# Ledger of designs, part 9: peptides against a protein of PDB entry 6KZJ

Target 1, 71 residues: chain A of PDB entry 6KZJ
Amino acid sequence: SPDLLSEVSEMKQDLIKMTAILTTDVSDKAGSIKVKELVKAAEEEPGEPFEIVERVKEDLEKVNEILRSGT

## One batch from the design tools (peptide; aimed at target 1 L5)

Design b2_p15_1_s1 (made by RFdiffusion4, then SolubleMPNN; from b2_p15_1, 9 letters changed)
Fold by OpenDDE base, seed 4:
Structure b2_p15_1_s1 (fold): chain B 71 residues (1-71), chain A 15 residues (1-15)
Amino acid sequence: as target 1 above (71 residues)
Amino acid sequence: IEELREALRKLLSKP
């Protein structure tokens, strides 16, 4: 549904934000604490936005492989 | 083709 697609889009945006934080040289302790909290939140519970986005990514990659291989 | 159908079904079941 459109509402579920919007939710997935929001989850993707959150993943992009987390990635940006992890790849930036956070010299500030406040930034370091925030990164650790985000990583912990993404790993602790099944079904968190990060885990859902990773599953969507895997499904898209599988579709691409099938189209490329012709199987 | 059946593998593609299953992959699409799986993808569409999440959002």
Scores: peptide ipSAE 0.050, ipTM 0.588, DockQ to the pose 0.037
OpenDDE base, seeds 1, 2, 3, 5: peptide ipSAE 0.029, 0.033, 0.049, 0.034; ipTM 0.568, 0.577, 0.543, 0.578

Design b2_p15_1_s2 (made by RFdiffusion4, then SolubleMPNN; from b2_p15_1, 8 letters changed)
Fold by OpenDDE base, seed 5:
Structure b2_p15_1_s2 (fold): chain B 71 residues (1-71), chain A 15 residues (1-15)
Amino acid sequence: as target 1 above (71 residues)
Amino acid sequence: LEKLREELRKLLSKP
């Protein structure tokens, strides 16, 4: 549905942002605090933030494949 | 991030 596509697109955007956060050197000060908090929040979750992102990425790839194939 | 993953998992379970 259009709503699901919008939701997936939003989640993809969030994942890209999180990936950028995790890959950016924490040295960028102002973005760093929010980034650091997001990273810390992710670190408190089961698994390391990177591992979580990779799992989400894999799920997004599956979603994308389903959406493209229509199956 | 885990919430996001869970949402994606739910989407995959209900394609």
Scores: peptide ipSAE 0.054, ipTM 0.535, DockQ to the pose 0.046
OpenDDE base, seeds 1, 2, 3, 4: peptide ipSAE 0.023, 0.051, 0.033, 0.037; ipTM 0.484, 0.554, 0.556, 0.528; seed 4 fails the geometry check

Design b2_p15_1_s3 (made by RFdiffusion4, then SolubleMPNN; from b2_p15_1, 8 letters changed)
Fold by OpenDDE base, seed 5:
Structure b2_p15_1_s3 (fold): chain B 71 residues (1-71), chain A 15 residues (1-15)
Amino acid sequence: as target 1 above (71 residues)
Amino acid sequence: LEKLRKELRELLSKP
């Protein structure tokens, strides 16, 4: 559905943002300012970007276990 | 960014 595609697109954008935050060297000052702003925005949420990614990873591992147990 | 986790849960709950 168009709504689902919009939701997936938003999720993809968030994935890209998180990847950038987690992989950007804080020593790169130009990237650092944007990353700092994104990090601050993410820190205002219940969990830092890394913690969010780890929670997502855990959820995916659980899904994988469920799928493997069903096959 | 917590939206990603929420969106993932939403996608998994609506197969």
Scores: peptide ipSAE 0.054, ipTM 0.563, DockQ to the pose 0.055
OpenDDE base, seeds 1, 2, 3, 4: peptide ipSAE 0.030, 0.040, 0.053, 0.033; ipTM 0.534, 0.519, 0.536, 0.519

Design b2_p15_1_s4 (made by RFdiffusion4, then SolubleMPNN; from b2_p15_1, 10 letters changed)
Fold by OpenDDE base, seed 1:
Structure b2_p15_1_s4 (fold): chain B 71 residues (1-71), chain A 15 residues (1-15)
Amino acid sequence: as target 1 above (71 residues)
Amino acid sequence: LEELKKALRELLSKP
């Protein structure tokens, strides 16, 4: 449905945006983006794009550490 | 990743 496609598109855009926030030097964007407020908002609504991307990033970081350890 | 999958499934379950 058009409503479903719109919602998927919005979610994708949010995921891209959140990825950019999490991967950019937060120090440079901290003046423009209230990262702490976004984190709090994600904590209030678990499953929001920011929280999802953050969890994925953490999981990938764990995988990277495992691979780098050679174990 | 599982949370993302859950969110996608929930979204796709909507009429």
Scores: peptide ipSAE 0.039, ipTM 0.525, DockQ to the pose 0.063
OpenDDE base, seeds 2, 3, 4, 5: peptide ipSAE 0.031, 0.038, 0.031, 0.039; ipTM 0.552, 0.535, 0.546, 0.526

Design b2_p15_2_s1 (made by RFdiffusion4, then SolubleMPNN; its pose is not in this set)
Fold by OpenDDE base, seed 1:
Structure b2_p15_2_s1 (fold): chain B 71 residues (1-71), chain A 15 residues (1-15)
Amino acid sequence: as target 1 above (71 residues)
Amino acid sequence: MVLEILKRLLALEAK
C-alpha cells in the first residue's frame, strides 16, 4: 500500500541520516560507506516494497558495521 | 532510534 511505501521510505531516510552522522563522526573507519550513493539511491524510484525493505536492511547492516568497527 | 526502526520493520513484515 502507499502508506507502507511511505513508512519504509521514511525509515530508509532515517537510516541514511544515521549513517551520515556515524560516518562523519568515525570518518577514518567508515571510508567504505558511500553516504552520497545512499542518498542518491533513496531519491531514485524505490521499486517494489520488498526491494525497499531489502535496501533498508542493507543500510542497517552498514550502520551495524560502523558501530562494530568503532569499538 | 535504531531500535524503533527495527520495531517498525518487524511490524511491516507482519502485515
Scores: peptide ipSAE 0.074, ipTM 0.599, DockQ to the pose 0.074
OpenDDE base, seeds 2, 3, 4, 5: peptide ipSAE 0.071, 0.045, 0.071, 0.032; ipTM 0.591, 0.560, 0.594, 0.547

Design b2_p15_2_s2 (made by RFdiffusion4, then SolubleMPNN; its pose is not in this set)
Fold by OpenDDE base, seed 5:
Structure b2_p15_2_s2 (fold): chain B 71 residues (1-71), chain A 15 residues (1-15)
Amino acid sequence: as target 1 above (71 residues)
Amino acid sequence: MVLELLKRVLALEKK
């Protein structure tokens, strides 16, 4: 549904922003996460809602890894 | 914010 797509897309954008903040803050030892790659991926066609959710899950795992490694 | 996003993703998968 369009409502689901809007919600998931918003979450994706927020995740990218958070990832960028965390990566810049821990720049020297930031994991293999590429903020520029995430931004480019968000500019492409999102695909089906399920595909977007799976990409968001993967990105959340990357963010969690950054947080865990910094703590 | 990150924890909230995770909760939302999990909630979406359970619908």
Scores: peptide ipSAE 0.063, ipTM 0.570, DockQ to the pose 0.078
OpenDDE base, seeds 1, 2, 3, 4: peptide ipSAE 0.033, 0.060, 0.058, 0.063; ipTM 0.513, 0.570, 0.566, 0.579; seed 1 fails the geometry check

Design b2_p15_2_s3 (made by RFdiffusion4, then SolubleMPNN; its pose is not in this set)
Fold by OpenDDE base, seed 4:
Structure b2_p15_2_s3 (fold): chain B 71 residues (1-71), chain A 15 residues (1-15)
Amino acid sequence: as target 1 above (71 residues)
Amino acid sequence: MVLELLKRLEALEAK
């Protein structure tokens, strides 16, 4: 629905910002998160919000793993 | 924080 797509769009932007904040203070070791790549993917696939959401989810899971592992 | 974001994302995907 249009409302759902708007929610996804807003969340995407917020999640990109949060990911950038999280990754600037951590070393890109396990999982290799690239904020630039995330932004690029969001820009390249604006008509496919599900794919964007899944990619953001994957990257946040990687961030979570890095933070939890401490390495 | 990250876990909360993931929970919200999963809830959104379920809609």
Scores: peptide ipSAE 0.094, ipTM 0.626, DockQ to the pose 0.101
OpenDDE base, seeds 1, 2, 3, 5: peptide ipSAE 0.064, 0.066, 0.027, 0.069; ipTM 0.571, 0.578, 0.470, 0.564

Design b2_p15_2_s4 (made by RFdiffusion4, then SolubleMPNN; its pose is not in this set)
Fold by OpenDDE base, seed 3:
Structure b2_p15_2_s4 (fold): chain B 71 residues (1-71), chain A 15 residues (1-15)
Amino acid sequence: as target 1 above (71 residues)
Amino acid sequence: MVLEILKRLEALEAK
């Protein structure tokens, strides 16, 4: 459904924005996620809503690891 | 923001 695709895509965009805020000034040696990689993934073909959700879950896992470690 | 995304994902998966 186009409405579901739009909703999930918006959620992913919000996640990417938060990730950028948290990680832009973090050292490459700290094991932080690559913001450029997240942006690239968002620009790729989204596929069906399920595929977008799986990518969002992966991004959330990475953000959680950073928040838990403080790096 | 993260909590809001998690809530939305949970609601979506519950459908």
Scores: peptide ipSAE 0.081, ipTM 0.612, DockQ to the pose 0.073
OpenDDE base, seeds 1, 2, 4, 5: peptide ipSAE 0.049, 0.066, 0.058, 0.060; ipTM 0.579, 0.602, 0.585, 0.592

Design b2_p15_3 (made by RFdiffusion4)
Pose (drawn by RFdiffusion4):
Structure b2_p15_3 (pose): chain A 69 residues (1-26, 29-71), chain P 15 residues (1-15)
Amino acid sequence: SPDLLSEVSEMKQDLIKMTAILTTDVKAGSIKVKELVKAAEEEPGEPFEIVERVKEDLEKVNEILRSGT
Amino acid sequence: MVLELLKKVNALLHK
């Protein structure tokens, strides 16, 4: 549904903002369009399996930022 | 990790 795509678009924008905060990349040469396109093509599994991995990774980032380790 | 998340999110949009 369009609502699912809009939520995912918002997550993508959140991740760009997080990248800008965390990066020391001094045209943002650390972000490669070809790598992004390849990853969009090749990430395995259906949406549910991808969401589970995304959730796991976000929980890990949250623990780093909240606890400091 | 954050950039890896960005690649997974692009795959969700593609799929």

Design b2_p15_3_s1 (made by RFdiffusion4, then SolubleMPNN; from b2_p15_3, 4 letters changed)
Fold by OpenDDE base, seed 2:
Structure b2_p15_3_s1 (fold): chain B 71 residues (1-71), chain A 15 residues (1-15)
Amino acid sequence: as target 1 above (71 residues)
Amino acid sequence: MVLEMLKRVEALLKK
């Protein structure tokens, strides 16, 4: 649905912001997530809603792993 | 914030 796509798009934008904060002070190559990669993924054709959600989920899991390993 | 976002994604996948 359009509402689902809008919600996922907003979460992806927030994820990009978080990733930028986590990487700007250390290294762009920290962990399994890269700011450049997230930006590219956001600029790509969205595809089907499920594919977008799965991509956002994977990115969030990567952020979680970085936060856990950085403690 | 990140954990809450992850929970939201999980909830969306269960719909």
Scores: peptide ipSAE 0.067, ipTM 0.565, DockQ to the pose 0.082
OpenDDE base, seeds 1, 3, 4, 5: peptide ipSAE 0.035, 0.032, 0.031, 0.036; ipTM 0.498, 0.550, 0.527, 0.538

Design b2_p15_3_s2 (made by RFdiffusion4, then SolubleMPNN; from b2_p15_3, 5 letters changed)
Fold by OpenDDE base, seed 1:
Structure b2_p15_3_s2 (fold): chain B 71 residues (1-71), chain A 15 residues (1-15)
Amino acid sequence: as target 1 above (71 residues)
Amino acid sequence: MVLEILKQVLALEKK
């Protein structure tokens, strides 16, 4: 639905912002997360909510890996 | 928490 798509898209944007904050202080080991590419993907391919959710899940997994590494 | 929300979103889109 369009309302759900908008909500998921907003969530994606917030997660991108958080990722940017976390990766700015964490050395280039965050190279697995291309923040600029994530932003571009969110803008160019909004897609259906399912596709956004899958991308968000993948991004969260990467963020979690960075956080657990203790870097 | 976030992952559970995402699962719920996915479940809603499949209905």
Scores: peptide ipSAE 0.047, ipTM 0.531, DockQ to the pose 0.078
OpenDDE base, seeds 2, 3, 4, 5: peptide ipSAE 0.045, 0.041, 0.031, 0.034; ipTM 0.534, 0.497, 0.521, 0.519

Design b2_p15_3_s3 (made by RFdiffusion4, then SolubleMPNN; from b2_p15_3, 6 letters changed)
Fold by OpenDDE base, seed 2:
Structure b2_p15_3_s3 (fold): chain B 71 residues (1-71), chain A 15 residues (1-15)
Amino acid sequence: as target 1 above (71 residues)
Amino acid sequence: MVLEMLKQLLALEKK
């Protein structure tokens, strides 16, 4: 639905912001995700709603792994 | 924050 896509898009934007904060003072090589890659992925053709959700899910999982490994 | 976002995303997929 349009509402689902809008909500996922907002979450994607928040993820990009958070990842930028996490990587600004650290080497991008230390994580499984790069800020530049997140930005690039956001600029890619969105595709079908399911594909968008799955990409956001994967990005969130990567950020979670970085946070867990950094503790 | 990230974990909560992930939980919300998973909840959306279940709708």
Scores: peptide ipSAE 0.048, ipTM 0.559, DockQ to the pose 0.081
OpenDDE base, seeds 1, 3, 4, 5: peptide ipSAE 0.043, 0.047, 0.048, 0.029; ipTM 0.550, 0.556, 0.560, 0.539

Design b2_p15_3_s4 (made by RFdiffusion4, then SolubleMPNN; from b2_p15_3, 5 letters changed)
Fold by OpenDDE base, seed 4:
Structure b2_p15_3_s4 (fold): chain B 71 residues (1-71), chain A 15 residues (1-15)
Amino acid sequence: as target 1 above (71 residues)
Amino acid sequence: MVLEMLKRVLALEKK
């Protein structure tokens, strides 16, 4: 549904923002995650709700990896 | 914050 797409898209944007904050704070050592790539993906057509959720999960995993790095 | 986001994602999948 359009409402679900909007909710998931908003969540993805929040995760991207969090990732950007973490990567800016930890310096380029989090070189495995490209914030620019995540931003570009958010600007593209969202697609199906499931596809958005899967991308959000992937982004969350990347954020978790940054947190686990101890930086 | 991250854990709350994960919970929200899981909740959306159950809808």
Scores: peptide ipSAE 0.077, ipTM 0.603, DockQ to the pose 0.079
OpenDDE base, seeds 1, 2, 3, 5: peptide ipSAE 0.042, 0.073, 0.072, 0.077; ipTM 0.562, 0.584, 0.585, 0.590

Design b2_p15_4 (made by RFdiffusion4; failed a check: too like the target's own chain)
Pose (drawn by RFdiffusion4):
Structure b2_p15_4 (pose): chain A 69 residues (1-26, 29-71), chain P 15 residues (1-15)
Amino acid sequence: SPDLLSEVSEMKQDLIKMTAILTTDVKAGSIKVKELVKAAEEEPGEPFEIVERVKEDLEKVNEILRSGT
Amino acid sequence: ELVKEILFKVEALLR
């Protein structure tokens, strides 16, 4: 549904903002369009499996930021 | 690194 796509678009924007905060990349050469396109093509599994991996990774980032380790 | 990895998964969801 369009609502699912809009939530995911918002997540993508949140991740860009997080990248800008965390990066020391001094045209943002650390972000490669070809790597992004390839990853969009090759990430395995259906949406549910991808979402589970994204959730796991976000939980891990949250732990780093909240606890400091 | 994790944020970059999540971005790759998000690109797949948008596809």

Design b2_p15_4_s1 (made by RFdiffusion4, then SolubleMPNN; from b2_p15_4, 5 letters changed)
Fold by OpenDDE base, seed 1:
Structure b2_p15_4_s1 (fold): chain B 71 residues (1-71), chain A 15 residues (1-15)
Amino acid sequence: as target 1 above (71 residues)
Amino acid sequence: SLVMEILKDVEALLK
């Protein structure tokens, strides 16, 4: 549904912001994440629901790696 | 951490 897609899109945006905070505050090499690329991807056409989910998974995994590497 | 566990759970749900 459009409501679910909007919620997933918001979640992705939040993950991008979290990633930006983690990478800028701790290390430039935190997973070699390019925040500008993630932001651009979020501004592009989201694509089909499966593609949106896969992008969210990727962002989650990157954030998880940052958190794990910081421990 | 709690945040890390939540993220892992969300990833699992999306697989």
Scores: peptide ipSAE 0.065, ipTM 0.609, DockQ to the pose 0.071
OpenDDE base, seeds 2, 3, 4, 5: peptide ipSAE 0.059, 0.059, 0.060, 0.059; ipTM 0.599, 0.604, 0.574, 0.573

Design b2_p15_4_s2 (made by RFdiffusion4, then SolubleMPNN; from b2_p15_4, 6 letters changed)
Fold by OpenDDE base, seed 5:
Structure b2_p15_4_s2 (fold): chain B 71 residues (1-71), chain A 15 residues (1-15)
Amino acid sequence: as target 1 above (71 residues)
Amino acid sequence: SLVMEILKRLEALLK
């Protein structure tokens, strides 16, 4: 399903945002990621980082099943 | 942290 693949791509983007929040300085500095904007974007999406990971895992399993079955 | 490591690995897989 193309919709499922699109959803996985969206979740990838969310994971990148979450990773940036966790690994970078929360202070916006010159030449750095605008963490405040990433935090806001992440908060608008339901689920904390681990919950997003669980959703991604579930969708990847579905994608894998589709690929293996050819449907 | 474990969460941080998981996120990094998933980013790599989906890249």
Scores: peptide ipSAE 0.042, ipTM 0.517, DockQ to the pose 0.060
OpenDDE base, seeds 1, 2, 3, 4: peptide ipSAE 0.033, 0.035, 0.040, 0.037; ipTM 0.516, 0.513, 0.503, 0.496

Design b2_p15_4_s3 (made by RFdiffusion4, then SolubleMPNN; from b2_p15_4, 6 letters changed)
Fold by OpenDDE base, seed 4:
Structure b2_p15_4_s3 (fold): chain B 71 residues (1-71), chain A 15 residues (1-15)
Amino acid sequence: as target 1 above (71 residues)
Amino acid sequence: DLVMEILKDVLALLK
Protein backbone atom coordinates (compact mmCIF):
# COMPACT_ATOMS: atom_id res chain seq x y z
CA SER B 1 0.00 0.00 0.00
CA PRO B 2 1.09 3.59 -0.49
CA ASP B 3 0.81 4.12 3.28
CA LEU B 4 3.29 1.33 3.93
CA LEU B 5 5.74 2.64 1.34
CA SER B 6 5.48 6.14 2.76
CA GLU B 7 5.96 5.05 6.35
CA VAL B 8 8.85 2.71 5.56
CA SER B 9 10.51 5.46 3.54
CA GLU B 10 10.14 7.83 6.48
CA MET B 11 11.64 5.24 8.79
CA LYS B 12 14.56 4.77 6.41
CA GLN B 13 15.22 8.49 6.35
CA ASP B 14 15.13 8.71 10.14
CA LEU B 15 17.56 5.80 10.40
CA ILE B 16 19.88 7.48 7.93
CA LYS B 17 19.85 10.65 10.02
CA MET B 18 20.54 8.68 13.18
CA THR B 19 23.36 6.79 11.51
CA ALA B 20 24.86 10.02 10.24
CA ILE B 21 25.00 11.43 13.78
CA LEU B 22 26.49 8.24 15.20
CA THR B 23 29.21 8.19 12.56
CA THR B 24 30.25 11.83 13.00
CA ASP B 25 32.53 10.91 15.89
CA VAL B 26 34.57 8.59 13.70
CA SER B 27 34.32 10.86 10.67
CA ASP B 28 35.12 14.39 11.82
CA LYS B 29 35.44 15.48 8.23
CA ALA B 30 32.30 15.20 6.18
CA GLY B 31 33.43 13.25 3.15
CA SER B 32 30.08 13.89 1.54
CA ILE B 33 27.96 17.03 1.43
CA LYS B 34 24.93 14.77 1.59
CA VAL B 35 26.01 13.26 4.90
CA LYS B 36 26.82 16.70 6.27
CA GLU B 37 23.36 17.88 5.32
CA LEU B 38 21.73 14.98 7.13
CA VAL B 39 23.82 15.57 10.24
CA LYS B 40 23.03 19.27 10.23
CA ALA B 41 19.32 18.60 9.89
CA ALA B 42 19.40 16.11 12.75
CA GLU B 43 21.40 18.37 15.06
CA GLU B 44 18.95 21.25 14.83
CA GLU B 45 17.17 19.99 17.93
CA PRO B 46 19.09 19.44 21.19
CA GLY B 47 17.21 16.22 21.84
CA GLU B 48 18.86 14.45 18.92
CA PRO B 49 19.58 11.60 18.47
CA PHE B 50 17.07 10.63 21.18
CA GLU B 51 14.26 12.31 19.30
CA ILE B 52 15.23 10.45 16.14
CA VAL B 53 15.22 7.15 18.02
CA GLU B 54 11.73 7.91 19.26
CA ARG B 55 10.63 8.76 15.72
CA VAL B 56 12.06 5.46 14.51
CA LYS B 57 10.12 3.64 17.22
CA GLU B 58 6.96 5.40 16.11
CA ASP B 59 7.75 4.58 12.48
CA LEU B 60 8.22 0.91 13.35
CA GLU B 61 4.96 0.89 15.27
CA LYS B 62 3.11 2.44 12.35
CA VAL B 63 4.65 -0.02 9.90
CA ASN B 64 3.62 -2.86 12.18
CA GLU B 65 0.08 -1.52 12.39
CA ILE B 66 -0.15 -1.26 8.62
CA LEU B 67 1.18 -4.79 8.14
CA ARG B 68 -1.15 -6.18 10.81
CA SER B 69 -4.24 -4.39 9.52
CA GLY B 70 -3.44 -4.86 5.84
CA THR B 71 -4.30 -1.25 5.09
CA ASP A 1 9.50 -5.00 -5.07
CA LEU A 2 10.07 -1.49 -3.78
CA VAL A 3 9.08 -2.37 -0.21
CA MET A 4 11.56 -5.22 -0.15
CA GLU A 5 14.37 -2.99 -1.36
CA ILE A 6 13.57 -0.34 1.25
CA LEU A 7 13.57 -2.97 3.99
CA LYS A 8 16.92 -4.27 2.77
CA ASP A 9 18.30 -0.74 2.97
CA VAL A 10 16.92 -0.30 6.49
CA LEU A 11 18.46 -3.59 7.56
CA ALA A 12 21.79 -2.50 6.14
CA LEU A 13 21.62 0.70 8.19
CA LEU A 14 21.09 -1.32 11.38
CA LYS A 15 24.34 -3.24 10.90
Scores: peptide ipSAE 0.076, ipTM 0.608, DockQ to the pose 0.067
OpenDDE base, seeds 1, 2, 3, 5: peptide ipSAE 0.067, 0.065, 0.064, 0.065; ipTM 0.591, 0.587, 0.590, 0.589

Design b2_p15_4_s4 (made by RFdiffusion4, then SolubleMPNN; from b2_p15_4, 7 letters changed)
Fold by OpenDDE base, seed 1:
Structure b2_p15_4_s4 (fold): chain B 71 residues (1-71), chain A 15 residues (1-15)
Amino acid sequence: as target 1 above (71 residues)
Amino acid sequence: DLVMKILRDVLALLK
């Protein structure tokens, strides 16, 4: 439903915001993270809730990889 | 380290 999609999209946006704040505040690797890409992804067509969750997972995985690898 | 843990935990929940 549109209401569910809106809530999932809002959750994604919140996670992106939190990730950006936390990584920039406590990680020297934050500069490697393309926050603008994450924001753009949040503005894309939401699709179904599962698709949104998968995009969130992918975005967070990218952040995790950057922080872990140092690249 | 804390951020890394949180991110991993979130990813684990999404599996």
Scores: peptide ipSAE 0.070, ipTM 0.600, DockQ to the pose 0.072
OpenDDE base, seeds 2, 3, 4, 5: peptide ipSAE 0.049, 0.063, 0.064, 0.045; ipTM 0.545, 0.555, 0.558, 0.521

Design b2_p15_5 (made by RFdiffusion4)
Pose (drawn by RFdiffusion4):
Structure b2_p15_5 (pose): chain A 69 residues (1-26, 29-71), chain P 15 residues (1-15)
Amino acid sequence: SPDLLSEVSEMKQDLIKMTAILTTDVKAGSIKVKELVKAAEEEPGEPFEIVERVKEDLEKVNEILRSGT
Amino acid sequence: ELVERVLKRVEALLR
């Protein structure tokens, strides 16, 4: 549904903002369009499996930021 | 690294 796509678009923008905060990349050469396109093509599994992995990774980032380790 | 990986997975979801 369009609502699912809009939520994911908002997550993508949140991740760009997080990248800008965390990066020391001094045209943002650390972000490669070809790598992004390849990853969009090749990431395995259906949306549910991808979402599970994204959730696991976000929980890990949250723990780093909240606990400091 | 985690953020970059999540970003690449979000691209797959949008595709």

Design b2_p15_5_s1 (made by RFdiffusion4, then SolubleMPNN; from b2_p15_5, 6 letters changed)
Fold by OpenDDE base, seed 4:
Order: structure tokens, then sequence, then C-alpha cells
Structure b2_p15_5_s1 (fold): chain B 71 residues (1-71), chain A 15 residues (1-15)
């Protein structure tokens, strides 16, 4: 629906803003994550979106464990 | 930085 598309668009805009703020001071470091590279990878193979989702799930679980245990 | 990776992966997924 148009409402769902608007919600996804708003979420995308918020993520872009947060990413820009968090990466400003580390943008030129060797370990910087390239968003454009991830986008290209997602376009190349139909399985890449699934791989990204699985990585997000794994990373969220890691963050949760760190927050709960401090380790 | 896990938070940074999550944000960038989600940003890429939503493009």
Amino acid sequence: as target 1 above (71 residues)
Amino acid sequence: DLVMRILKDLEALLK
C-alpha cells in the first residue's frame, strides 16, 4: 500500500541520517563499511538480500548479548 | 562496530 511504501521510505531516510552521523569521524578509515559495495552485491545475486537479512539478525543478537552481559 | 554494520546493511537492503 502507499502507506507501507511511505513508512519504508521514512525508515530508509532515518537510517541514512543515522549512518551519516555515526560514520562522519571514521569515514576515511581502512575498516569503513562501503554502502555502495553492499548495494552492488545485493544487485548481483538474488540470494544477497537473504544473506544481508541473516547477517543483520546475527549482529542484532550479538548486540543484545553485549548489552545484557557487558561482554 | 556492529551497530555501524547493522545500519549500513539495512540502508543497503532498503535501496
Scores: peptide ipSAE 0.421, ipTM 0.901, DockQ to the pose 0.447
OpenDDE base, seeds 1, 2, 3, 5: peptide ipSAE 0.419, 0.415, 0.418, 0.414; ipTM 0.901, 0.899, 0.901, 0.899

Design b2_p15_5_s2 (made by RFdiffusion4, then SolubleMPNN; from b2_p15_5, 5 letters changed)
Fold by OpenDDE base, seed 2:
Structure b2_p15_5_s2 (fold): chain B 71 residues (1-71), chain A 15 residues (1-15)
Amino acid sequence: as target 1 above (71 residues)
Amino acid sequence: DLVMRILKRLEALLK
């Protein structure tokens, strides 16, 4: 259904955003210990693909909070 | 690496 495809598309976009954040050299610019912790968590993420995607969405929200707090 | 694999799966579903 279009609703399910839209949800999957949203999850894809969230993963892309998270990947961009996690693969950037956070060591130099993201002086946030929380961002480094998210990188470590993503490297050892257990579970089924859908479960991991849902955790990535949650982590993206955390990143957004960090970015808002850092400005 | 794991994230990349999931991304590829999502891309395949949405092609």
Scores: peptide ipSAE 0.051, ipTM 0.555, DockQ to the pose 0.140
OpenDDE base, seeds 1, 3, 4, 5: peptide ipSAE 0.051, 0.047, 0.039, 0.050; ipTM 0.556, 0.550, 0.532, 0.523

Design b2_p15_5_s3 (made by RFdiffusion4, then SolubleMPNN; from b2_p15_5, 6 letters changed)
Fold by OpenDDE base, seed 1:
Structure b2_p15_5_s3 (fold): chain B 71 residues (1-71), chain A 15 residues (1-15)
Amino acid sequence: as target 1 above (71 residues)
Amino acid sequence: DLVFKILKRLEALLK
């Protein structure tokens, strides 16, 4: 339903924003994280709930890769 | 380190 898609979409946007806030200091140090790409992903047309969740997972995984790359 | 742990937890919830 449109209500379900809107709810999942909002969840994605919230997770991306939270991730951006949490990684701000790390981004400055690593110089490799692109928060803008995460914002763009949040503005993409939402698909099915599973697809939205997978996109969120992918974004978080990318951030984790950046964090791990320097250790 | 803390940020990393939080992100890993979030990923786990989304699997």
Scores: peptide ipSAE 0.072, ipTM 0.578, DockQ to the pose 0.075
OpenDDE base, seeds 2, 3, 4, 5: peptide ipSAE 0.054, 0.046, 0.055, 0.054; ipTM 0.525, 0.513, 0.529, 0.548

Design b2_p15_5_s4 (made by RFdiffusion4, then SolubleMPNN; from b2_p15_5, 6 letters changed)
Fold by OpenDDE base, seed 5:
Structure b2_p15_5_s4 (fold): chain B 71 residues (1-71), chain A 15 residues (1-15)
Amino acid sequence: as target 1 above (71 residues)
Amino acid sequence: SLVMESLKRLEALLK
């Protein structure tokens, strides 16, 4: 439905913003990204795009640890 | 790091 497509599009935009926060030095790029506001807003509701990105990050960290340690 | 590169690639895929 059009409503679902709008929701998915909005989620995609949020994921892009959250990815930018996680991939850049927040101290250097803080002028253009309202990191604090986005992080807090996304953590208020379970299942928000930021939480999804954080879960993906955690999974990638686990994979990276396995690759580096051989375990 | 692998994580950071993977997240950058994820961002690119979402655009």
Scores: peptide ipSAE 0.044, ipTM 0.525, DockQ to the pose 0.122
OpenDDE base, seeds 1, 2, 3, 4: peptide ipSAE 0.037, 0.043, 0.038, 0.039; ipTM 0.493, 0.540, 0.486, 0.491

Design b2_p15_6 (made by RFdiffusion4)
Pose (drawn by RFdiffusion4):
Structure b2_p15_6 (pose): chain A 69 residues (1-26, 29-71), chain P 15 residues (1-15)
Amino acid sequence: SPDLLSEVSEMKQDLIKMTAILTTDVKAGSIKVKELVKAAEEEPGEPFEIVERVKEDLEKVNEILRSGT
Amino acid sequence: LDLVLNILKKVNALL
C-alpha cells in the first residue's frame, strides 16, 4: 500500500539525518549511488524478512546511543 | 554509522 511506502520513505529520510549526525565525511563521497542501487537489487527475502533485520539493526543502534556502548 | 548505512540499503530494497 502507499501508506507502507510513505512510512518506509520517512524511515529512509530518518537514516539520512542519522548519517549526517554520525559521519565525519567531510558531495558526500561516502554515499555511493551504485552501491545503493546494487543493494536495492540484491537484498534477499520478502519485505517481512527485511523488516525484521532492519528492526534488529535499529535496536542495536538504539542500545549504542542510549547506553553509550 | 555502519549500521545506519546498512539499514539504509535494506530500506532501499523495501522501496

Design b2_p15_6_s1 (made by RFdiffusion4, then SolubleMPNN; from b2_p15_6, 4 letters changed)
Fold by OpenDDE base, seed 1:
Order: sequence, then structure tokens, then C-alpha cells
Structure b2_p15_6_s1 (fold): chain B 71 residues (1-71), chain A 15 residues (1-15)
Amino acid sequence: as target 1 above (71 residues)
Amino acid sequence: LDLVMKILKRVEALL
């Protein structure tokens, strides 16, 4: 539905904003993140939604391992 | 941080 698509689009925008905040605070080199380039980069990610979810899951597992190690 | 950025970009691609 158009309402659901609008909600998902809003969520996407929020994630883009979060990405910009995280990158600007920690890295001077990442500070000039163009929102438009982030959207483009996300759209260029190859694979069906399921494949993207599997890659996200793998990356989250790596994050969990780093956090649990205390490093 | 690089890994977090990669994750976020992939999530954004799902939306």
C-alpha cells in the first residue's frame, strides 16, 4: 500500500541520517557523506532482499564477536 | 565503524 511504502521510505531516511551521524563523529575522512551517495550506494548493493538480509546477519555476527571479545 | 556503515548501507538497500 502507499502508506506502507511511505513508512518504509521514512525508515530508510532515518537510517541514512544515523549513518551520517556515526561517520561524521568518528572519522574526519567520512565527514562529507552525501546522503544522495548513500542512497545510491545502498541501491547498488547486489542481490535479492533475502541475500542482503543474509549478508547483514553475517556482519552483525561479526559485530557481536568483536563486542563480546571486549576489543 | 566501517562494518557498521556496511551493515547500514545493506539495510537501506532492503528498504
Scores: peptide ipSAE 0.093, ipTM 0.583, DockQ to the pose 0.494
OpenDDE base, seeds 2, 3, 4, 5: peptide ipSAE 0.073, 0.073, 0.070, 0.071; ipTM 0.585, 0.592, 0.592, 0.581

Design b2_p15_6_s2 (made by RFdiffusion4, then SolubleMPNN; from b2_p15_6, 4 letters changed)
Fold by OpenDDE base, seed 1:
Structure b2_p15_6_s2 (fold): chain B 71 residues (1-71), chain A 15 residues (1-15)
Amino acid sequence: as target 1 above (71 residues)
Amino acid sequence: LDLVMEILKRVEALL
């Protein structure tokens, strides 16, 4: 359903926003974290819910890396 | 959707 996909996409966008905040606040040196890639992934047409979830998992891993590196 | 919500909750727990 378009409504369900829109809701999932909005939730993913929130994750991307958090990632961007963490990336900018912690280090310009998070050179491995392409916030640009996350933004591009948000602009891509959402596939099926599973594909969106997999992208969210990838984004989560990036957030975790930012938080864990602490540098 | 439930899985996505779980993922987001995991992010919140890290923050």
Scores: peptide ipSAE 0.086, ipTM 0.615, DockQ to the pose 0.061
OpenDDE base, seeds 2, 3, 4, 5: peptide ipSAE 0.081, 0.069, 0.070, 0.060; ipTM 0.578, 0.593, 0.584, 0.553

